# Peptides against a protein of PDB entry 4ASU: the designs that were tried, part 318

Target 1, 270 residues: chain A of PDB entry 4ASU
Amino acid sequence: ATLKDITRRLKSIKNIQKITKSMKMVAAAKYARAERELKPARVYGVGSLALYEKADIKTPEDKKKHLIIGVSSDRGLCGAIHSSVAKQMKSEAANLAAAGKEVKIIGVGDKIRSILHRTHSDQFLVTFKEVGRRPPTFGDASVIALELLNSGYEFDEGSIIFNRFRSVISYKTEEKPIFSLDTISSAESMSIYDDIDADVLRNYQEYSLANIIYYSLKESTTSEQSARMTAMDNASKNASEMIDKLTLTFNRTRQAVITKELIEIISGAA
Target 2, 83 residues: chain B of PDB entry 4ASU
Amino acid sequence: FTFASPTQVFFNSANVRQVDVPTQTGAFGILAAHVPTLQVLRPGLVVVHAEDGTTSKYFVSSGSVTVNADSSVQLLAEEAVTL

## One batch from the design tools (peptide; made by RFdiffusion4, then SolubleMPNN)

Design b2_p29_3_s4 (from b2_p29_3, 25 letters changed)
Fold by OpenDDE base, seed 5:
Structure b2_p29_3_s4 (fold): chain B 270 residues (1-270), chain C 83 residues (1-83), chain A 29 residues (1-29)
Amino acid sequence: as target 1 above (270 residues)
Amino acid sequence: as target 2 above (83 residues)
Amino acid sequence: AAAAALAAQAAALAAFEKAARERVLAALA
């Protein structure tokens, strides 16, 4: 490579490094906010799931309709965040199909659709786009919940799959149950609850769904921002190492050129 | 007793004497060993009576309240403010 | 507006990064 070629490469990589550093800072700011907002959201979401854990709601085996909600975002450059969710969705869909269940999929974030479209296009009900530009709100979760409930797909049970935040360097893809109103109302374990008005139970379930979606979005967002911050840090370090290597190559090449010119002068060929 | 909104936690697995909640069917007082129930919140006043005799008041919007068989309570409001 | 600009910048940046990475990889190959 000529000195000119190396210089061009150096300039390009330095520009990439500036970009990745900037993206790291943006991700860091978003992560710090997401982590703060996750604290109450986790208490809220776990509180909403407490009923299902304590009531041990069972879906009858003859019920075949299963909904999978994959929670992610539209944005890339966050490591394995999207692929982890998609992998678990595929696994769950395959297991359910093997059990003779009908599986439908909802994608929260365009990346889920982009990964699963080729193999699972016929199973997709809806994909929610414009996820990850701003922190998710309870209003956003309520919109998703409402659209799901109004989709006309009468599922018996479902699974929401998302990345749970563990630490700045760790997340875990998890699954939480979603139950239909009919499944909850017919569950034997619900008999211990005092006579619940059907309208009350319906409204309760709407809140429960919104709560779980909100919780999953907050966990997903925090996990994504932390993963993006790490990915951008790694990219910045890799760029730095490449700059150092190219700088060494530049210096060696420059020395070789000077040596060649000196030899030409000494040999009288100039 | 857990009382939270999406953005704020007021109580997290706390022991309380009584919680008064505004439900769509009316005012509901949750005491120790209350029968399991599910209710939906209406906008109104939540009153938490602590074991030490202190009383805290909150305004809540919509949401849910769950009383479980183990006497655990989850009060989940869409919005809540301390009064 | 700032979020849309950041998203557009992030998409443009991702495209640019991909293109730059591909160019850097192609230039390094």
Scores: peptide ipSAE 0.020, ipTM 0.809, DockQ to the pose 0.011; fails the geometry check
Fold by OpenDDE base, seed 2:
Structure b2_p29_3_s4 (fold): chain B 270 residues (1-270), chain C 83 residues (1-83), chain A 29 residues (1-29)
Amino acid sequence: as target 1 above (270 residues)
Amino acid sequence: as target 2 above (83 residues)
Amino acid sequence: AAAAALAAQAAALAAFEKAARERVLAALA
């Protein structure tokens, strides 16, 4: 490598560092917003899940259709955010298949499809794209919920898998249950609700699904932006270290070239 | 008693005396000993009666209300505003 | 001898650059 090559590399890395620093700032701004919006969304989403936790709804073993919803986004450069969700989806799908269940998959965000398409293409019902460009809204969640309900796949139970935000440096991939109308209406633990109109229950479940999806999107978004901020910070630091190393190498190489030229002058050797 | 929208929390695991909710089947009051039920909200007025005797009014668009056997209540509105 | 030293240094630099690039990419992934 000539001094020119080292200089070119230094310039390239410096440009990468500028990009990663800029991306860090963008991620930081999005993270701050996402964290603020997650607070009410968590109360709302956890509130929606309260019924299922309290009722301890059990799906009969003879019921075989299981839906897995993986929640992430379309956007990369955020560490293990997508791979963590996909890994848990794979594990869950394998466990359910081993239990004799039929498994179908929905991906929220194109990255899920990108990771799982090769191995699980036949299990995918739909992938929702254009996730992560803007903060998710309840309207977005409602559209996803409606599309799911209209998919024609009559699942018995399901799982929504997403990254729950813990802190700026930590997220955890979690699973929450989704139940079909038929499963919830037939659950023994729901007997205390027997006087509920079927239309009311249907509408209630539609809201519940939208609520859970919205919650998962907010958790996922916050986790993703935090992870991206960290990834960009790490990339910027790594670039800095590389710049320092290359700068030292440049200086040493320059000195060696000068020394060589001096030796050639002194020795009279061309 | 929990009352929230996707964007705002009004009550989080609070103790209240009564909550009046507008449902598709009619308006009803949720008391401390109300039987377990699930309902869907219609656009209308929510009235929260606190234990201290204060009354708060809210307009809600749509959503759900859950009364559990443990007397916990989740009021989840798509949109809600304080009146 | 000086040419060999420069060549070795260039090779080391290329290896370091590759490793550093991989580390940056790994942090982004």
Scores: peptide ipSAE 0.017, ipTM 0.791, DockQ to the pose 0.006
Fold by OpenDDE base, seed 4:
Structure b2_p29_3_s4 (fold): chain B 270 residues (1-270), chain C 83 residues (1-83), chain A 29 residues (1-29)
Amino acid sequence: as target 1 above (270 residues)
Amino acid sequence: as target 2 above (83 residues)
Amino acid sequence: AAAAALAAQAAALAAFEKAARERVLAALA
């Protein structure tokens, strides 16, 4: 029984190791693509954020409606990618609530909802599913932006929370601001910009939102694929170590069985 | 001057002499000391005049252009191709 | 005694396997 059980376990772990190795390779390929596509996306997204950074747009204290957009995916097995975003969302939501703000949440990717459902279900406006199967496109970002704008929630300010890619071994959960059209139009710091047609500003804001979402998706995707690659590598190594230990145990058990059988033969008790 | 699409960067913090952009309110030229403005692109021709006298032409589908007080410019097109 | 030793070894192995599985899962989490 025992040798057969060890053998079965060895086979099972070897199969797991094959799966994790395969998943590592898939994640590596997706990471390589994501990293390439992130380069222009970062320039594009950072360019879109430049206005907000330079204008230092401030939301008046009397403005109470805040939107949190958490950017992640539907896919697990990527370490702390989802939990880091969710943690930051919780922290931000708590801080805003303490400041007397109304907080609503949009989840990009089902994992955000999965983590926050028990504690923040009433704050969720919408969750976008089917995120992470394919690389995000600008079209995807535009759909999210449009849905947000059509949600009927008239936020004053928002926060988009996502994992920014640093390196193959490092990401950082970051927050970028989202402003409503009214907040942008009323910001004192915007007075330096020439009289902008209201329709132009609206359209500009729509592009800005889509741009920021697109950027966040690209950062998130790259971070996720890198983290998944690392997680699969670690899982493969752990499986390897377990295989080695089980193999040693198998050998010891086999020797014990053989010794027992020999003793039984020698003693005539066989 | 930064000019990018979601998938391609044409200029990244470059110094240029002039950028002609097609906007919904009309085409205008952005010079080094242009006043801060926000505009939305209409489909049309973008012309970048480099400091070396070279001129590059691009067709853009839509997007935005920002001219900041520090003379930084962000031209962000949804789609752009070199012409 | 040999059966008890094998049983103890099997239990130790089962505990090790459980810990190893948890470690693999933790690496995936």
Scores: peptide ipSAE 0.024, ipTM 0.803, DockQ to the pose 0.006
Fold by OpenDDE base, seed 3:
Structure b2_p29_3_s4 (fold): chain B 270 residues (1-270), chain C 83 residues (1-83), chain A 29 residues (1-29)
Amino acid sequence: as target 1 above (270 residues)
Amino acid sequence: as target 2 above (83 residues)
Amino acid sequence: AAAAALAAQAAALAAFEKAARERVLAALA
């Protein structure tokens, strides 16, 4: 009985190790693609943020409506990717509430909603699902931007929270600002820009939002795939260590069974 | 001067003499020390004039162009191709 | 899910190893 049980467990863990190795390989392929596509996306996204950094746009303190966009995906098995974004969203929401601001939340990816539903359900405007099955496109970002702008929530300022990719073994959760059309048009620092047509400014802001969302999705995807690859590697190593332990136990148990059988033969109990 | 699409970078913090851009209000040339402005791109021809006198041509779709007070320029097109 | 399955298998293994050792000792005793 005992040797059969150990053998069954060995087979089970070996099968798990095969699955984790396969998942690591799939994550590695997706990571390599995501990293390549992130290079131009960074230049594009950072270029879109340059205005806000240079114009030093300030939201008046009397304006109270704040939007938080959390960027992740629907897919698990990627370490702390989702929890890191959710943690920063919670911190930001608490700080804004303490400052007397109204906070609304948008989740990009179902995992954000899954983590925050119990504590922040009333603050959610919308959650975008089916994120992370395919590489994000600019079209996907444009759809998200359009839905946000058409949501009817007239925010004054906002924050987009996502994981920025650093290396295959490192990411950092970061925040970038989002401003409403009204906040941009009324900002004193924008007075240095020549007479800008209101329709031009509206269209510009729509592109800016889509650009920032696209950038955040590309950073998030690359970070997620690298983290998944690492998680599956760790799982495969843990399975290997367990196989070694089971093999030692199997050998010891086999020796004990043989010894018992010999004792039974010698004692005539057989 | 930075010029990029979501999938390709053409210029990254480069020094250029002039950039001609197609906007909804008309085509205009961005010179050195141009006044700060924001514009939206219409489908059309972008011409980049390098300091050495060389010119590069691109076709762009929609997008934005930003001229900042520090003379930095960001040209961000949804789609762009070299001609 | 895979990590949780591995953790569950590790716990089950530890319990099995203990029980197996006890049975062997009892048979030698």
Scores: peptide ipSAE 0.025, ipTM 0.794, DockQ to the pose 0.006

Design b2_p29_4_s1 (from b2_p29_4, 16 letters changed)
Fold by OpenDDE base, seed 2:
Structure b2_p29_4_s1 (fold): chain B 270 residues (1-270), chain C 83 residues (1-83), chain A 29 residues (1-29)
Amino acid sequence: as target 1 above (270 residues)
Amino acid sequence: as target 2 above (83 residues)
Amino acid sequence: VTVVTTVTATSSVTGASFQAQEITHILPP
């Protein structure tokens, strides 16, 4: 490549750096909002799981139908956010299959589908798209919950898999249980709860499902924006280093050309 | 006692004297050592009686309330506002 | 994203040149 080629490459990398810096700023703004909105969402979501933890609800081993909900988004350029969820989903699906369970999958976000479709296409019930463009709302979670409940798949138990936010530099892929109405109603530990009407329990379960989905979406969003911010920062730094290297190479190359031309002039060889 | 909506926390693992909740089966007061129960909220007033004698009122749209055997309470409203 | 850049110094008079390649990862894996 000539000096002109190096210049072209420099311009290209500078443009990439500009894009990555811009994306970093956008991710930073979204992260700041997501983190603020995650605080109440955690209290709300953890509160919704309290029953399952305190009542120690268990699914009998003879029950065979399991649902996996993977929570992510449609957008890339956020490190291992999507692959972490997908990896956990694959692991869980394999473990359940080895235990003789039937597994169905719901993907929240197109990236889950894109990763798992080739290997798990027959297990997918539904994939939700248009995730990650706007902050998730409780309404969004309710729609997902309703779609699940109306899917016709009578699961016995399930797992929701999402990235839990730890810090700006850390997330952890987590799994939380979801239980069918039948599993909850038949749980021996539920006997201590006084006079629970079947309709009340059904409605309660609908809220619980919506609550945990909402919580998972908020955790996922915060984790994603943080990871994207970090990824774009790293990309910008890498671009900067490349610009520096190419600039040095450009200068050295130019000096070499000039030196060669001077020698040719002085020697009369040209 | 935990009382939250998706967007706001009103109480987080707080000690309260009594919570009055509007449920689909009727309004009832949750006292210390209340029997475990699950209820669904109807639109109405939540009244929280603090240990110091203060009373706070909230309007809730829908949601759930859980009273556990350990006397912990989770009041989770879809929408809630302070009155 | 991997960027491969070839650097070539070429004489404007003789056409003689040398080449070097630089490989840089812009985005983290």
Scores: peptide ipSAE 0.000, ipTM 0.760, DockQ to the pose 0.005
Fold by OpenDDE base, seed 5:
Structure b2_p29_4_s1 (fold): chain B 270 residues (1-270), chain C 83 residues (1-83), chain A 29 residues (1-29)
Amino acid sequence: as target 1 above (270 residues)
Amino acid sequence: as target 2 above (83 residues)
Amino acid sequence: VTVVTTVTATSSVTGASFQAQEITHILPP
């Protein structure tokens, strides 16, 4: 490689490093906020899921309609955040199909659609975009829940798949159940709640869905920002190492050129 | 007893004596061994009676309250403020 | 043919709006 080529490459990598460093700082700030906001959101969301865990709601085997909600975002450069969710969605969809169930998919975040569109396009009902620019709000979750309920797809059971935040270096893709109003109402385990008004139960379910979605968004966001911070740090380190290597190469090449020129001068070889 | 909003936790798995909640069907008090129920919150006053006799008041917006068979309670408000 | 339509979902409770893309699969005749 010529000195010019090396110099061009150095300049390019240095620019990339500047970008990755900046992105790291932005991700770090967003992560810190997301982690703070996740604490109450987790209590809130887990509280909402408590009913489903305690009531042991089961969907009858004869019911075939299943909804998968994948929760991610629109933004890349966050490691395996999107692919992990997509992988779990694919696995779940395949398992459900093998069990003779009909599967429909909702994607929260454009990346889910981008990954699954080719293989699962016919199963998608709706995709939500503009996820990840701002911290998710309960209002956002409520809108998603409403759209889900109004989609016209009468699912019996669903699964919400998202990345649960564990630590700065760890997340886990998890699945939580979503039940339709009919499934909840017909569940034998809900017999202890038999005196509940249908309208109350409907409203309760709407809140429950919004709560779970909100929780999943907060977990996902925290996981994503942490992963992005790590990814950008790694990219910055890799760029630094490459800069060092190229700088050494540049210096060696320059020395070789100088030596050659000196030899030519000394030898009188023009 | 768990009482939270999306942005704030007021009680997390706490033992309380009684919780008065405003529901769409009417206000009721949740005591120990209350029958399992699901209710939707209306805007109003939540009163938490602690075991030590301390009473705390909160204003809540919409939300849900769950009383489970195991006597656990989840009060989940969209918005809540201490009074 | 897959038709993607942008829809605005609005919460009846909060009034919040969110942009979504609805995917409609039109079966060929």
Scores: peptide ipSAE 0.018, ipTM 0.791, DockQ to the pose 0.023
Fold by OpenDDE base, seed 4:
Structure b2_p29_4_s1 (fold): chain B 270 residues (1-270), chain C 83 residues (1-83), chain A 29 residues (1-29)
Amino acid sequence: as target 1 above (270 residues)
Amino acid sequence: as target 2 above (83 residues)
Amino acid sequence: VTVVTTVTATSSVTGASFQAQEITHILPP
């Protein structure tokens, strides 16, 4: 490689490093906010899931319609955030199909569709885009919940798949159940609950869905920002190492050129 | 007893004496060993009576309240403010 | 600029860990 080529590469990598460092800082700021906002969201979301856990709601085996909601975002550069969700979605879809269930998919974030569109295009009901530009709000979750309920797909049971935040260096792809109104109302375990008006139960379920979606979005966002921060840090370090290597190569090449020139001068071959 | 909004936690697995909630079917008090129930909140006042005798008042918008068989209670409001 | 990041993900269901590569194209502003 000529000195010019090496210089060009150095400049390019240095620019990349600047970008990745900047992105790291942005991700760090977003992570800090997301983590703060996750605390109440987790209490809120886990509280909403408490019914399902305590009531041990089970979907009858004869019920065949299953909904998978994958939660991620539109934005890349966050490591395995999207691929982890997609992998779990694929696994779940395959397992459900093997069990004779009908599976439909909702993607929250365009990355889910981008990964699964070729293999699962026929199973997609809807993909929500413009996810990840701003922190998710309860309003966003409500919109998703509403769209789900209005999709015309009368699922019996669903699975919401998202990355749960563990720490700045760790997330776990998890699945939480979603139940239809009919499934909840027909569950034997619900018999212990006092006579609940059908309208009340419907409204309750709507809130529950919104709550769970909101929770999943907050977990996902926190995980994503943390992962992006880490990814950008790693990219910056890798760029640094490459800069060092190229700098050494540049210096060696330069010395070789100088030596050649000196030899040419000394030999009179100039 | 858990009482939270999407953005704020007021109580997290706390022991309380009584919680008065405004529901669409009417206001009721949740005491220890209350029968399991699911309710939807109407805009109104939530009153939490702590074991120490302190009373806290909150205004809530919409939401849900769950009383489970294990006496756990989840009060989840879309919006809630301390009064 | 294409940035390849490798992240280890752990399945919550199986506990299995897998490495996923994310390829990100960073378009310089």
Scores: peptide ipSAE 0.018, ipTM 0.779, DockQ to the pose 0.011
Fold by OpenDDE base, seed 1:
Structure b2_p29_4_s1 (fold): chain B 270 residues (1-270), chain C 83 residues (1-83), chain A 29 residues (1-29)
Amino acid sequence: as target 1 above (270 residues)
Amino acid sequence: as target 2 above (83 residues)
Amino acid sequence: VTVVTTVTATSSVTGASFQAQEITHILPP
């Protein structure tokens, strides 16, 4: 490589490093906000799931329709955030299919579609785009819930798959159950709940769905921002190491050129 | 007793004496050992009676309230503000 | 108006923190 080539490469990598550093800072700011907003969202979301855990709602084996909701975003450069969700979705879909269930998929975020469209296109009901540009709101979750309920797909049970935030350096892909109104109403364990009107139960279920979606979005967002921050930090470090290596190469090459020139001068061959 | 909105937590696994809630079927008080029930909130006043006799008031928009067999209560409002 | 804010992201679990500057562009109404 000529000195010119090395210099060009150095310049390019230095520019990349500047970009990744800037992106790291942006991700850090978004992470800080997301983590703050996740605290109440966890309490809210866990509270919403309490019924299902305590009532031990189960779907009868003869019921065949299952819904999978995958939660991620539209934005890349966040490590394995999207692929982890997609992997879990694929695994769940395969397991359900093997059990003779009909599976439909909802993707929250364009990245889910991008990963799964080739292999699971026939199973997709709807994909939501423009996820991750702004922090998710309860309104967003309500829209998703409403769209699901109005899709006409009469699922018996389902699952929502998302990345739960653990720490700035750790997330875990998790699954939470969702149940249809019919499944909830027919559950034997629900008999202990006194005087539940059908309309009340319907409305309750709608809130429950919106609540769990909201919770999943908040967990996903926090996980994504932390992962992006880490990814950009790693990219910046990698760039730094490469700059150091190339700088050494440049110096060595330069010395070699100088030495050659000196020899030529001394030998009178120039 | 847990009382939260998507953006704020008011009570987290707290012990309270009574919670008055506005529901679509009417306002009622949740006491200790209340029978399990599910209700949907209507816009209105929530009153929390603490064990020490202190009362706190909140305005809620909509949401749900769950009373479980283990006496746990989850009050989840879409919007809630302290009064 | 460009507002630059320094934000500290701190993990509640590990205590790890990152400092970042957030640049907010506020468009005039």
Scores: peptide ipSAE 0.018, ipTM 0.760, DockQ to the pose 0.012

